# Peptides against a protein of PDB entry 5Z08: the designs that were tried, part 25

Target 1, 168 residues: chain A of PDB entry 5Z08
Amino acid sequence: RQKDEWAKKTSSLMKQLDWFIGEHLGAMLAAEELGGPVVGELMEIDPDDLSAGFNAHGKLKKATSQPDLDRRQRRIDDIWGPQDEQGQAHKRKRGADEALAASAEMRDLIEQLMNKLVEAGGDNSATYVEIPRESAAARFLVRSKVAMFHPNDARRLRLVDFGRDLDD
Target 2, 222 residues: chain B of PDB entry 5Z08
Amino acid sequence: GLPRLIDAIEEASKIPAKRRQTPIKPTIEKLTTHLYTHGASPDSLLRLADLLTLRNHLDQASLAAITRNLYPSSTVSDEVVLRFIGALGHGQLKPTLALQALFLRWLVMVYHLLENPGVLGQVYGVLFDLLDTAAIRPQLCHLLALVTRRKHVRPFRIQAILTLSRQTGGDPNLTGLLRVFKNYYPEIIVGDATKGRASAFKHPDPQWRQHLDEIQQRRSEA

## One batch from the design tools (peptide; made by RFdiffusion4, then SolubleMPNN)

Design b1_p9_7_s2 (from b1_p9_7 with M4L M9L)
Fold by OpenDDE base, seed 5:
Formats: C-alpha cells, structure tokens, sequence
Structure b1_p9_7_s2 (fold): chain B 168 residues (1-168), chain C 222 residues (1-222), chain A 9 residues (1-9)
C-alpha cells in the first residue's frame, strides 16, 4: 500500500515534470542554447521569440541602440557580441523545433540519470551518465543542485542522492 | 548640510532601534535626498563608507537606501574603495551578502571616478577568492572584468574559474570573466565551460549613471 | 521555477 502510494506519487511527479519540461523548461533551455537568458532569469519564453534570436546580451534582437555605454563597458560588450552571434550561426531550426529538441534532451538526460541511479544499487561510482556535451539541460540540473559533475570529469553527470541526506 | 546629517546618523547607529528616542528614518530620507541632489564629497563618502561597512545598529533598508544614493560628487579615494573591499566576504562583523552585492555594484558604477583604479588591481586576489560566494558573484565578476589585467591572468586562476564553472553548471558571470581572461591569453583552452551563455556585464543601472553624470557635470561648472 | 523544482524533488 505505501509502495503503491509512493509509486502513484512518483508517477504523478514524473507527469508534472514531463509537463513542465514540455511546456516551460524546453523553451527556456533552447533559449539558453541559442544565447538567450540562463534558465531562471526569465520565467517564460515564447517559442516564437526563439526564432528571432538573441543579441549578444541575451535579449531578443530589438534594435535598442544604447549609445552612452562607458567605453570599457562597450569593449566588454564588443568582445562578447561576435562570439554569441557565431554560436547563433547554427540557427537552422525554428524556435519551436529547438524547444522540442531541448525538451527531448532534458527528458532523455533525466531518464538516463534515474536509470543509472537505480542500476547502481547504492554504488555512487556507477551512477554517472556520460554526456556528449555540457548542454543547457545538464547545466540546469547542476545549477538546480539536482545533478553534479564528476569532480575530475565534466563528461560524467550523476543525480544528487537526496535520500542519503535525509538519513544523515 | 550633509556633514550634520551624517553626524546624526552616526550617533543613531550606535543605539539599537528600540532604544532610540527618535526614528532615524526621516534623517535617512534627508540624507538620501541630499545625496541624490548634490552627491557626496570625498570626506562624506569616507564617513558613509564607514557607516555602511562597519557593524552598527542601522537597519538593512536604511543601509541599502544610502548605498543606492551614494553618488560621488567628485572622485572616489583609495580609502573609500578599501573600506568596501574590506567589507566583503563571510563573517559575523561583515555586512550582509545582499549589501555586499550593492557595494560591488556601486564600485562597478563608480569605477571611472576612482582616483586610482590600480587599487582594485592590488586587491585582485581578495576579490577573486570570493567568486565561490554565489550571492555576490554576478557583481564580483563584473568588477573583475573591469579590473583584470594580464598580470592577474594566472594558470591557477584560470583553473579555479574552470572548476567553479563546472561546479556551478556554467555560471554566465564566470563564463564572462573567463572570456575576459581569454582576451589576454587567446590560447586558454576553455573547453565546454564557455559554450554556455556569458554575461555581457552591462552597466547595472543606466538611470543611476545618467544621474551621476549630471551631478559630476554640475561640479565641473562650479 | 525553483519552487516547482522543489515541489518535484
């Protein structure tokens, strides 16, 4: 009975997580990948805004000429401007497609992380997932303190075991 | 004048709020209004820096209000800068991290008014060692971006940023600082840590800047 | 978002 309630709660949470990923987080992660705001700075991003792309400042490309920036501030902006534009040059996909891709990546990553945690049977060394890249999804999980990188290998990611912290 | 307002606040700051005979808020409002209108002289800035950085009985809202209106009418001395730098970090006698973030933001906004910008370069290590403090990291990275010179870009600091960037899931401010480092050493292999978004370190408050410029201009005409 | 993550976790 308690196991069944736990299973139902877990299933409900997974559905809510899946919904959250699909409806909100995917677009935000896609925005981050496209040089937009880091997840947590904006509460909502319209997928249509992703298609417009972001300027070097992580804002939607609206032509706001801010003329009076300090010379040094401009220099900093000038240094970052071209690099963010070069990262945007792979804009082949529509904002919606990027959001879907980011959602899929997040779902897959969470699934892998959870599977490894279950398979490891308490061996923390076996809980690491190899990630092909440091994605917005991976970074988000780390910032959220849900996951952590291997201390010596940033290609290895694992879930934070919250269960142990409750027993201590 | 401003000195008398500071005197009154200094005296009030020695007394717990519950034991004050008169509310300090009206005096704080007069101070902030004066600062907004006229700015602070170097001498007044030093006194205000002490009020802001030393432990006293002023409430956080009052301290924040003073900091938000801390317009220099002239230059900012090394002594004033060092008071704010000395107030950074963890400790029971130090200001709150929220207030420290405001101090760092202030230093960014007045950087061009420093009598000796090199003073920040001398305390670069102190600033850099605080990068692990998340609450002040955004403003700290911005300040470091302004202060960083080739002499500060060392292998151990590069590695420290890279490590901290991984631990923070690629904090954009750290990525931004690392890009500044890369300007001095293009050969720095940043790996995947810089694939994330970097902070642009924009001016924190354009309106504050405009008002500062107005205060500074009035002095040049006098 | 932090609250939702805290609610999901």
Amino acid sequence: as target 1 above (168 residues)
Amino acid sequence: as target 2 above (222 residues)
Amino acid sequence: MSLLIEEIL
Scores: peptide ipSAE 0.007, ipTM 0.399, DockQ to the pose 0.114
Fold by OpenDDE base, seed 2:
Structure b1_p9_7_s2 (fold): chain B 168 residues (1-168), chain C 222 residues (1-222), chain A 9 residues (1-9)
Amino acid sequence: as target 1 above (168 residues)
Amino acid sequence: as target 2 above (222 residues)
Amino acid sequence: MSLLIEEIL
């Protein structure tokens, strides 16, 4: 009974999370990946703002790591290509594609994190997922304190086990 | 006594106002006076919760008057709490949003008298999903501010508040709730949403609190 | 939908 209720609650939560990823978070993560505002810092990314392109006055805080700036800037410029009607349609499509990609990345990351948590059987050392890059999805989960990087390896990410802290 | 007054109101609640042989207002006034003087026992609270939350023929003014005088003389059971939570949201069978706001306010004011405060944590999702309902949002945010624990602060909820805060132009109650979330996770980047005015979630009615304390004190002396 | 989502769903 309690396991079934927990399973139902978890299922409901996963459905809500999936919905949230698809409807809202994916677009915001895509914006962050595209050099837009950090998800949760720039709360103002309306999906419509992603489609409209950030006008020049949005102080993109210079992310300090230099080399990836040029690719992001080019991607921004490519996303921000000519304002003709065809360019706007291509921007909207590209924005939608990036939002879908970000949604997929977040879903996959959450899945991997959850799978590792279950597989670890309570061994915290075995709960780490290796991430190929510090994605907007990974950063979001860490900022939200749902995930933590390994203290010595930023390529390893795990879910924060909130349940154990309540049983201690 | 209070049970007899509740009996009379329960019977009257089954009958449309125009078909009642006797006006219910004098009985409601006697009830509210009794509640103000003595409070409601757990059993009486449950019966009154049913009168307040279930569709009947009582007028909104009477329901509001009962709610405003719903002083517990003792504790508040999980069952009573769940009646009020079940009455929240949109639906033809649900109480008006104005009355729902009074219920949420009541839950805030009696939170310290709950037999099991954890019951609200169990229904946290139900409460949270109602944040889009503007009419109840102020009281709902206040209740959530009391109920929120670390386990409830999830990324999707953080982002939901952030999104709703944007959509509402920075509702101070949402900002207040987001600050509560940030207290559990200081590193939550909430951006400019927390820079605005936030509700302090002060007690909604200090006079009501004082009177409740007087009723509760009389029980401890008995 | 990954096996875990299917198992949880």
Scores: peptide ipSAE 0.009, ipTM 0.269, DockQ to the pose 0.080
Fold by OpenDDE base, seed 3:
Structure b1_p9_7_s2 (fold): chain B 168 residues (1-168), chain C 222 residues (1-222), chain A 9 residues (1-9)
Amino acid sequence: as target 1 above (168 residues)
Amino acid sequence: as target 2 above (222 residues)
Amino acid sequence: MSLLIEEIL
């Protein structure tokens, strides 16, 4: 009974988290990935704003049209250089795509972190997920004190085990 | 206890070695033994940070020995971190560069115990501007590799590392830091600077880590 | 889906 209630509660929480990631957090993470404000500094990010990109100060740039460069791989000049005005419609779709990509990355990262925690069976050394890059998702989890980087390897991330403090 | 040992060392640190009535070395050994066995509380860490970072009459060997045994039993406060960061660089009142390298190494090894890792991000510029100091560069690059976030990866800093890399003939630590920057911006054209051998920024002392973990575990059981 | 997500879902 208690395990079933826990499982149901956990499932419900995961669904709520998934919803929150998809509806809100993904766009904010995408903004951060695009050089926008850090999650928590901006309350609401319109996907349209994501399409415009951000200046060196994290402020919305005027929407310039340049093509399908993976926004995560924008040239330094594209990230920090002056952007010209063209191509609004392709930008909204691109903002939505970046939000979706950020949402997917967050979901995948949480999944990996949770899996490693379970697989580790209490061995803290085995709880680390290898991350290919420090993403906005990873940074968000660390800032939120939900995850921690390995002290010696910023490519390794683990969940903060709050449960150990509760069993005492 | 540890506070009394610190008191004795603080008082001795005010007096030149030649004017001390008793040798300080036995007290330093007691301190380092205690630190090795039990670690330092947050309050003790702050006091020890002051002893290590402020100009006093302690010898370099004693300061190094304390630093090498500076195991936190708990968390590391922002205040402690800022003492060590404030001790970095050139100046008559600053610790030796050798000691500064030990401080940076220590910060790397205790990074996971910081109460607020973001404090290092706030002083990122101060740390970054010290990259030209060869004596501390290896540990500084390692610390920056841990601290660097997207907001820190600025064009001027990329260019600064590239310039320093060229000037140093491709210092592996700078190459390693550039690779960290490239993780945030894969499109960073680093040219030949990243083709060289890069530091992997491995833990500086696995035995020290293991011992730290043992000290930290005892706290969680208490 | 990870074993945990599968267990949660």
Scores: peptide ipSAE 0.010, ipTM 0.268, DockQ to the pose 0.083
Fold by OpenDDE base, seed 4:
Structure b1_p9_7_s2 (fold): chain B 168 residues (1-168), chain C 222 residues (1-222), chain A 9 residues (1-9)
Amino acid sequence: as target 1 above (168 residues)
Amino acid sequence: as target 2 above (222 residues)
Amino acid sequence: MSLLIEEIL
């Protein structure tokens, strides 16, 4: 009885998580991967302020016409500039594809992390998943305090085991 | 006047809310209205800093309301600054982290009115060591971005912020602060942590700034 | 919305 209730609750939570990843988180992660806002911090960062950088006094530099600013400004203009209708359609399609890719990456990462936690049988050293890159998905899990990087290896990620820290 | 309002609130702050004969809320509203209209003198700022930073029986909403209306009519003394800095961190006698975030935001907004901006540079270590406190990190990074000078950019602090950036999954406020550090030492290898979005540290409240400027101008004409 | 979403959003 209790095991069946636990299994049902776990299944329900996994479905809710899958829904959340697909409907909300994937798009936000994709935006972060594309250089958009970090998930969870609606920093009203004006694109102009990001391009300008800070002076020695911590004030935003006025956007001086420096050539390296042009490439970033183009990217900002590509992100925020008036897009023609065709450019908007392509951007929407690309955004949808990136959101799907980010959703798949997050699902796979969570699955790997959970599987390693179960397989490790309590050995914290065996709970690490090797990640090919520091993705928005990985960063999100770390920011959320759900996962942590290996102290000496940023390619190794593990779930935070909340159950053990309560019993010690 | 403002001193009499502060006197009344100071006396009320010594008494638990349930034991007060008169509700304090109307007096707080009068205070905040006065502050909004006229600002606070240096002497009044010091008294208000004590009310905000020292443990008393004022409710959090009242403290937040005072902080949001804490317009200096003149300069901000080192003593006032140090009261707010001393109120930061964890502890039973410290203000809530939410209120601390408001204090840091206030310090950012009044930074140009400090009698001695160097005072914040003297307490740089205290501020820097609080970067692990997530609740105040956004405002703290903004303040540090203003305060940071070449003398503060040390190898151990570079390493500390890089480590914390990894541990936080690339907090954009930390990335913003690393960019400030890099302005002093371009050779700082900010790893993949800087490929993320950095905070631009914009003014937290443009309307508050405009109103502050109006209060400051009225004093220069008197 | 889960408390996690509210803390993150």
Scores: peptide ipSAE 0.008, ipTM 0.404, DockQ to the pose 0.061

Design b1_p9_8_s1 (from b1_p9_8, 5 letters changed)
Fold by OpenDDE base, seed 4:
Structure b1_p9_8_s1 (fold): chain B 168 residues (1-168), chain C 222 residues (1-222), chain A 9 residues (1-9)
Amino acid sequence: as target 1 above (168 residues)
Amino acid sequence: as target 2 above (222 residues)
Amino acid sequence: LEEMFLRLQ
């Protein structure tokens, strides 16, 4: 009985999470991947200032290399720029495709993280998933305190164990 | 009950130790035992926050003992949080830096019980400006790692933490906080100073957490 | 999972 209730509750939560990822989170993650705002918080920082990035001295890099700035600025302009009519349909389709891709990436990442946590049997060293890139999905999970990076390797991500004390 | 113990300690706190008719230590021990067993209600928690943060004649060992046993039985109000935040920094009227570190550790451990976690976000600047204080930096970085949102990650703060990281020889807590910032600004180049170990900001006291959970569970059953 | 879901919302 309790196991069945737990299984039903877990299934319900997974369905709600899947829905939330597909309907809301995927589009926001796609926007972040394309150079848009970080999920959950709009910055009042001028996008132009953000595009320049921060050097090791925390100064905005002067726009030295035009091509990468043009590509990022085009991405920002592609996301937030005036939607010209012909560009709108292609941008909408691209945006939808990117949202689907981001949703799939988030689902897969959560699944891998959960599977590794179960497989590790309490060994914290075995709970890490290797990620090919620091995606918007990965960053979101870390910001939400759902996942954490390995202290020495940003390619390794693990789920925060909510049920077990983070044993030392 | 707990209120009567607090009353006795409040009255004793007004009097220098040498002029007290009765030793306060037995009353402190009763208080800490009660707190360990039952936790503190919101009202009691506020009164205890005043005892801990305001200048009085209580000894540092007693204040530390109360802080180590300051289990909330319920939620933590904004008022309680602000008392502890207001006690941070340098000054003759401020608690010792050792006690301030215990307060910050406490705030980390009870963060999930705050009635309004946003209150810490409102005082983010006050917390951030104390990062140069080495004695409280570990716990302060941990608290900031919980509180930080994109609105707090500003260019001047990125620069400040990078500068302070260099000045401190790559304090792992600062590196840990900078990694939190990088989650909001992926383009932050954590320079060679971050080849150092970053703090993972693990829970400061697992046993304290477990005991808090037991106290909180008893409330849900009542 | 519930805590995870609450943190993601």
Scores: peptide ipSAE 0.043, ipTM 0.538, DockQ to the pose 0.436
Fold by OpenDDE base, seed 5:
Structure b1_p9_8_s1 (fold): chain B 168 residues (1-168), chain C 222 residues (1-222), chain A 9 residues (1-9)
Amino acid sequence: as target 1 above (168 residues)
Amino acid sequence: as target 2 above (222 residues)
Amino acid sequence: LEEMFLRLQ
């Protein structure tokens, strides 16, 4: 009975999470990957400052070279480019594709993280997933305190074990 | 009860140890035992925060013992938080840096019980400007890692961490904080100074957490 | 999972 209720609750929560990822989070993550706002956090930094990036000295890279301006301007132009119906349709399609990709990445990452947590059988060292990149999805999970990076290796991510706090 | 113990300690705190008619240590032990068993109410927390943060004649060991047993039985008010934040930094009237480190550790451990977590975000600048103080830096970085939001991640603060990281030979706590910043701004290039180990900012005391949870659970049943 | 979900929201 309790296991069945737990299983039902878990299934319901997973469905809600999947829905939330697909309907809301994916688009926001895609926006973040494209250089938009960080999910759940209002950017108070000037977009121009973000666009310049930060060098190893924490200085804004002067957006000096025309080519990076052109690529970002192309991204901005891809984002804001001529509002011709075709450009908007292509942009909407691309945005939808990026949102789907971001949703898939988030789902896959959560699944991997959960699977590793279960497989580890309580060994915290075995709970790490190797991530190919520091994605918006990975960053979001870390910001949300759902996941954490390995102290010495930012390519290794693990789920925060919420259950151990219940079983110990 | 706890209020009477606090009363006795407050009165004793006004008097130099050598002039006290009775040793305060037994009363401190009773207080810490009570705190360990029952926690502190919001009102008691405020009174204890004043005892801990204001200059008085209590010895450092007693202050540290109270801080280590400062389990909230309920929530932590903004006023209590601000007492501890106001006690940070350098000054003749401020608590010792060792005690300040314990306060920061306490704030980390009770962060989830704050009535308004945003209060720490409002004083973010005050906290951030203390990063040069080596004695409190580990706990300060941990607290900042909890408090940091996108609005706090500014170019000047990124530069400040990078500069301080170089000056400190790559303090792992600063590297850990910079990693938190990078979660909001992925374009932050962590230079060679940050190739070192980063702090994961794990809970400082799992046993303290467990005991806090037990105290908090009793409240939910009442 | 519930806590995870609450943190993601």
Scores: peptide ipSAE 0.044, ipTM 0.560, DockQ to the pose 0.417
Fold by OpenDDE base, seed 3:
Structure b1_p9_8_s1 (fold): chain B 168 residues (1-168), chain C 222 residues (1-222), chain A 9 residues (1-9)
Amino acid sequence: as target 1 above (168 residues)
Amino acid sequence: as target 2 above (222 residues)
Amino acid sequence: LEEMFLRLQ
């Protein structure tokens, strides 16, 4: 009974989390990956700042043409390129695609983190997931105090143990 | 009960140890035993915070023992937090740096029980300006790692921690705090000086956490 | 998971 209630509750929470990721968090994570505001921080983003795009340093891109913008920043420029009607539709589609990608990355990361926690059987050394990059999703989980990085390896992330002994 | 024990200790704290008619140690032991068993109510926490933070005639061992057993049975008020924050730093009227480190450790361990976690964010500058104090830096960095939000991650603070990291030869706690800052500003280059080990800011005392959880559970059942 | 969800909100 308790295991079934836990399983139902877990399933319900996972569905709510999946919804939250898909409807809200994915877009915000995509915006952060695109040099936008950090998720969970109400930045008064000036609408004009959104339109100009952010440089790799979170500053408004001044019009200077310097070429060494990382592939992601080119994606921002392509997303924030000239506002022709066709450009807006492509921007919306690309924004939706980036939000979907961010949502998928967040879901996968949470799943891996949870699976490793379960598999570790109490061995804290085995709870680490290897992450290919420091994503907005990874940073968000760390900021939210849901996950933590390995002290010596930024490529290793684990869930924070919330100290609920699973009652046997 | 706990209030009477606190009363006795408050009265004893006004008197130098050599002039006390009765040894205070047995009363401190009763207090710490009571705190371990039942925790401290919000009112008792405030009174104990005053005993711990205000200059009195209690010995450092007694103050440390009280701090190590300062389990909240409920929430931690802003007033209690501010007593401990006000006790930080250098000054003749302030507690020892060793005791301040215990206070910071305590704040880390009870952070989830704060009535208003935002209170620490309001005093962020006070906390941050103490990072040069080596004796409290480990616990201070841990607390700041919990408290830090984007609004706190300012260019001058980034530069300050980078400078201090260089000056300290890459203190792992400062590197850990820089990593927290980097979560808000990914462009923060944790320079070559910080290629060292970062602190993970793990819970300082898992046994203390477990015992706190047991005390807190009794409240939820009442 | 509840704690995680509460921290993510």
Scores: peptide ipSAE 0.043, ipTM 0.518, DockQ to the pose 0.435
Fold by OpenDDE base, seed 2:
Structure b1_p9_8_s1 (fold): chain B 168 residues (1-168), chain C 222 residues (1-222), chain A 9 residues (1-9)
Amino acid sequence: as target 1 above (168 residues)
Amino acid sequence: as target 2 above (222 residues)
Amino acid sequence: LEEMFLRLQ
């Protein structure tokens, strides 16, 4: 009974979390990945704002053409292509695609973190997930005090077990 | 009850130890036992915060014992928080730095019980300006790691931590705080994550946490 | 998980 109630509650919470990631968090994470504001400072990011890219200060950047930055940053520069109606539609589509990608990264990261926590059976050394990069998703989980980096290795992230001592 | 114990300690605190008619230690032991068993109500917390933070004739061991047993039975008000924050730093009227470190540790451990966590964000500058005080730096960095939001992460504060980190030979607590700042500004170069130990800011006392949870649970069932 | 969800909101 209690296990079944816990399983149902967990399933319900996972669905709510999945909805929250898809409907709200994904766009904000995409904005942060694109050099936009950190999640929690901008309450609402218009997909059109995502298409406008962000400067190093987290403010909306104006379209400047420099080519050589990384593939996601090329996606920012391509979002800054000519502002015709077709360009705006391509920008909106690209903003939506980045939001979907950010949502998928967050979902996958949470799943990996939860799975490792369960598999570890109480061994905190085994709860760490290796992350390929310091993503907006990873930073958000750490800012939210949901995850922690390994003290000596920023490529290792673990879920904070709220049911356990934070010191284990 | 707890109020009567506080009354007795308040009166004793006005008198130098050598001039007291009765030893205070038995009353302190009764107080700490009561706090351990039942916790402190919001009203009792405020009175105890005054005893801990205001200059009086209580000995440091008694003040430390009260602080170590200062379990809230409910929430922690802004007023209580501000009493402890006001007690921080250097000054003849301020508590010892050892006691201030215990206050900061306490604020970390009860952070989730604050009525308004935003109050610490309002006094962020006061806390941040004390980072040069080595005796309180570990607990201060831990508290700041909980409190820090993007609005607090400013260029001058980034530079201040970087400068202080260099001056201290890479204090792991400062590196830990800088890692928190990096979550808001990814471009912050935390010195080679491979070379610098960063504090993880773990819970300071697991047993204290467990006991707090038991006290809080009894209130929710009542 | 519930606490995690509350912190993410």
Scores: peptide ipSAE 0.043, ipTM 0.547, DockQ to the pose 0.431

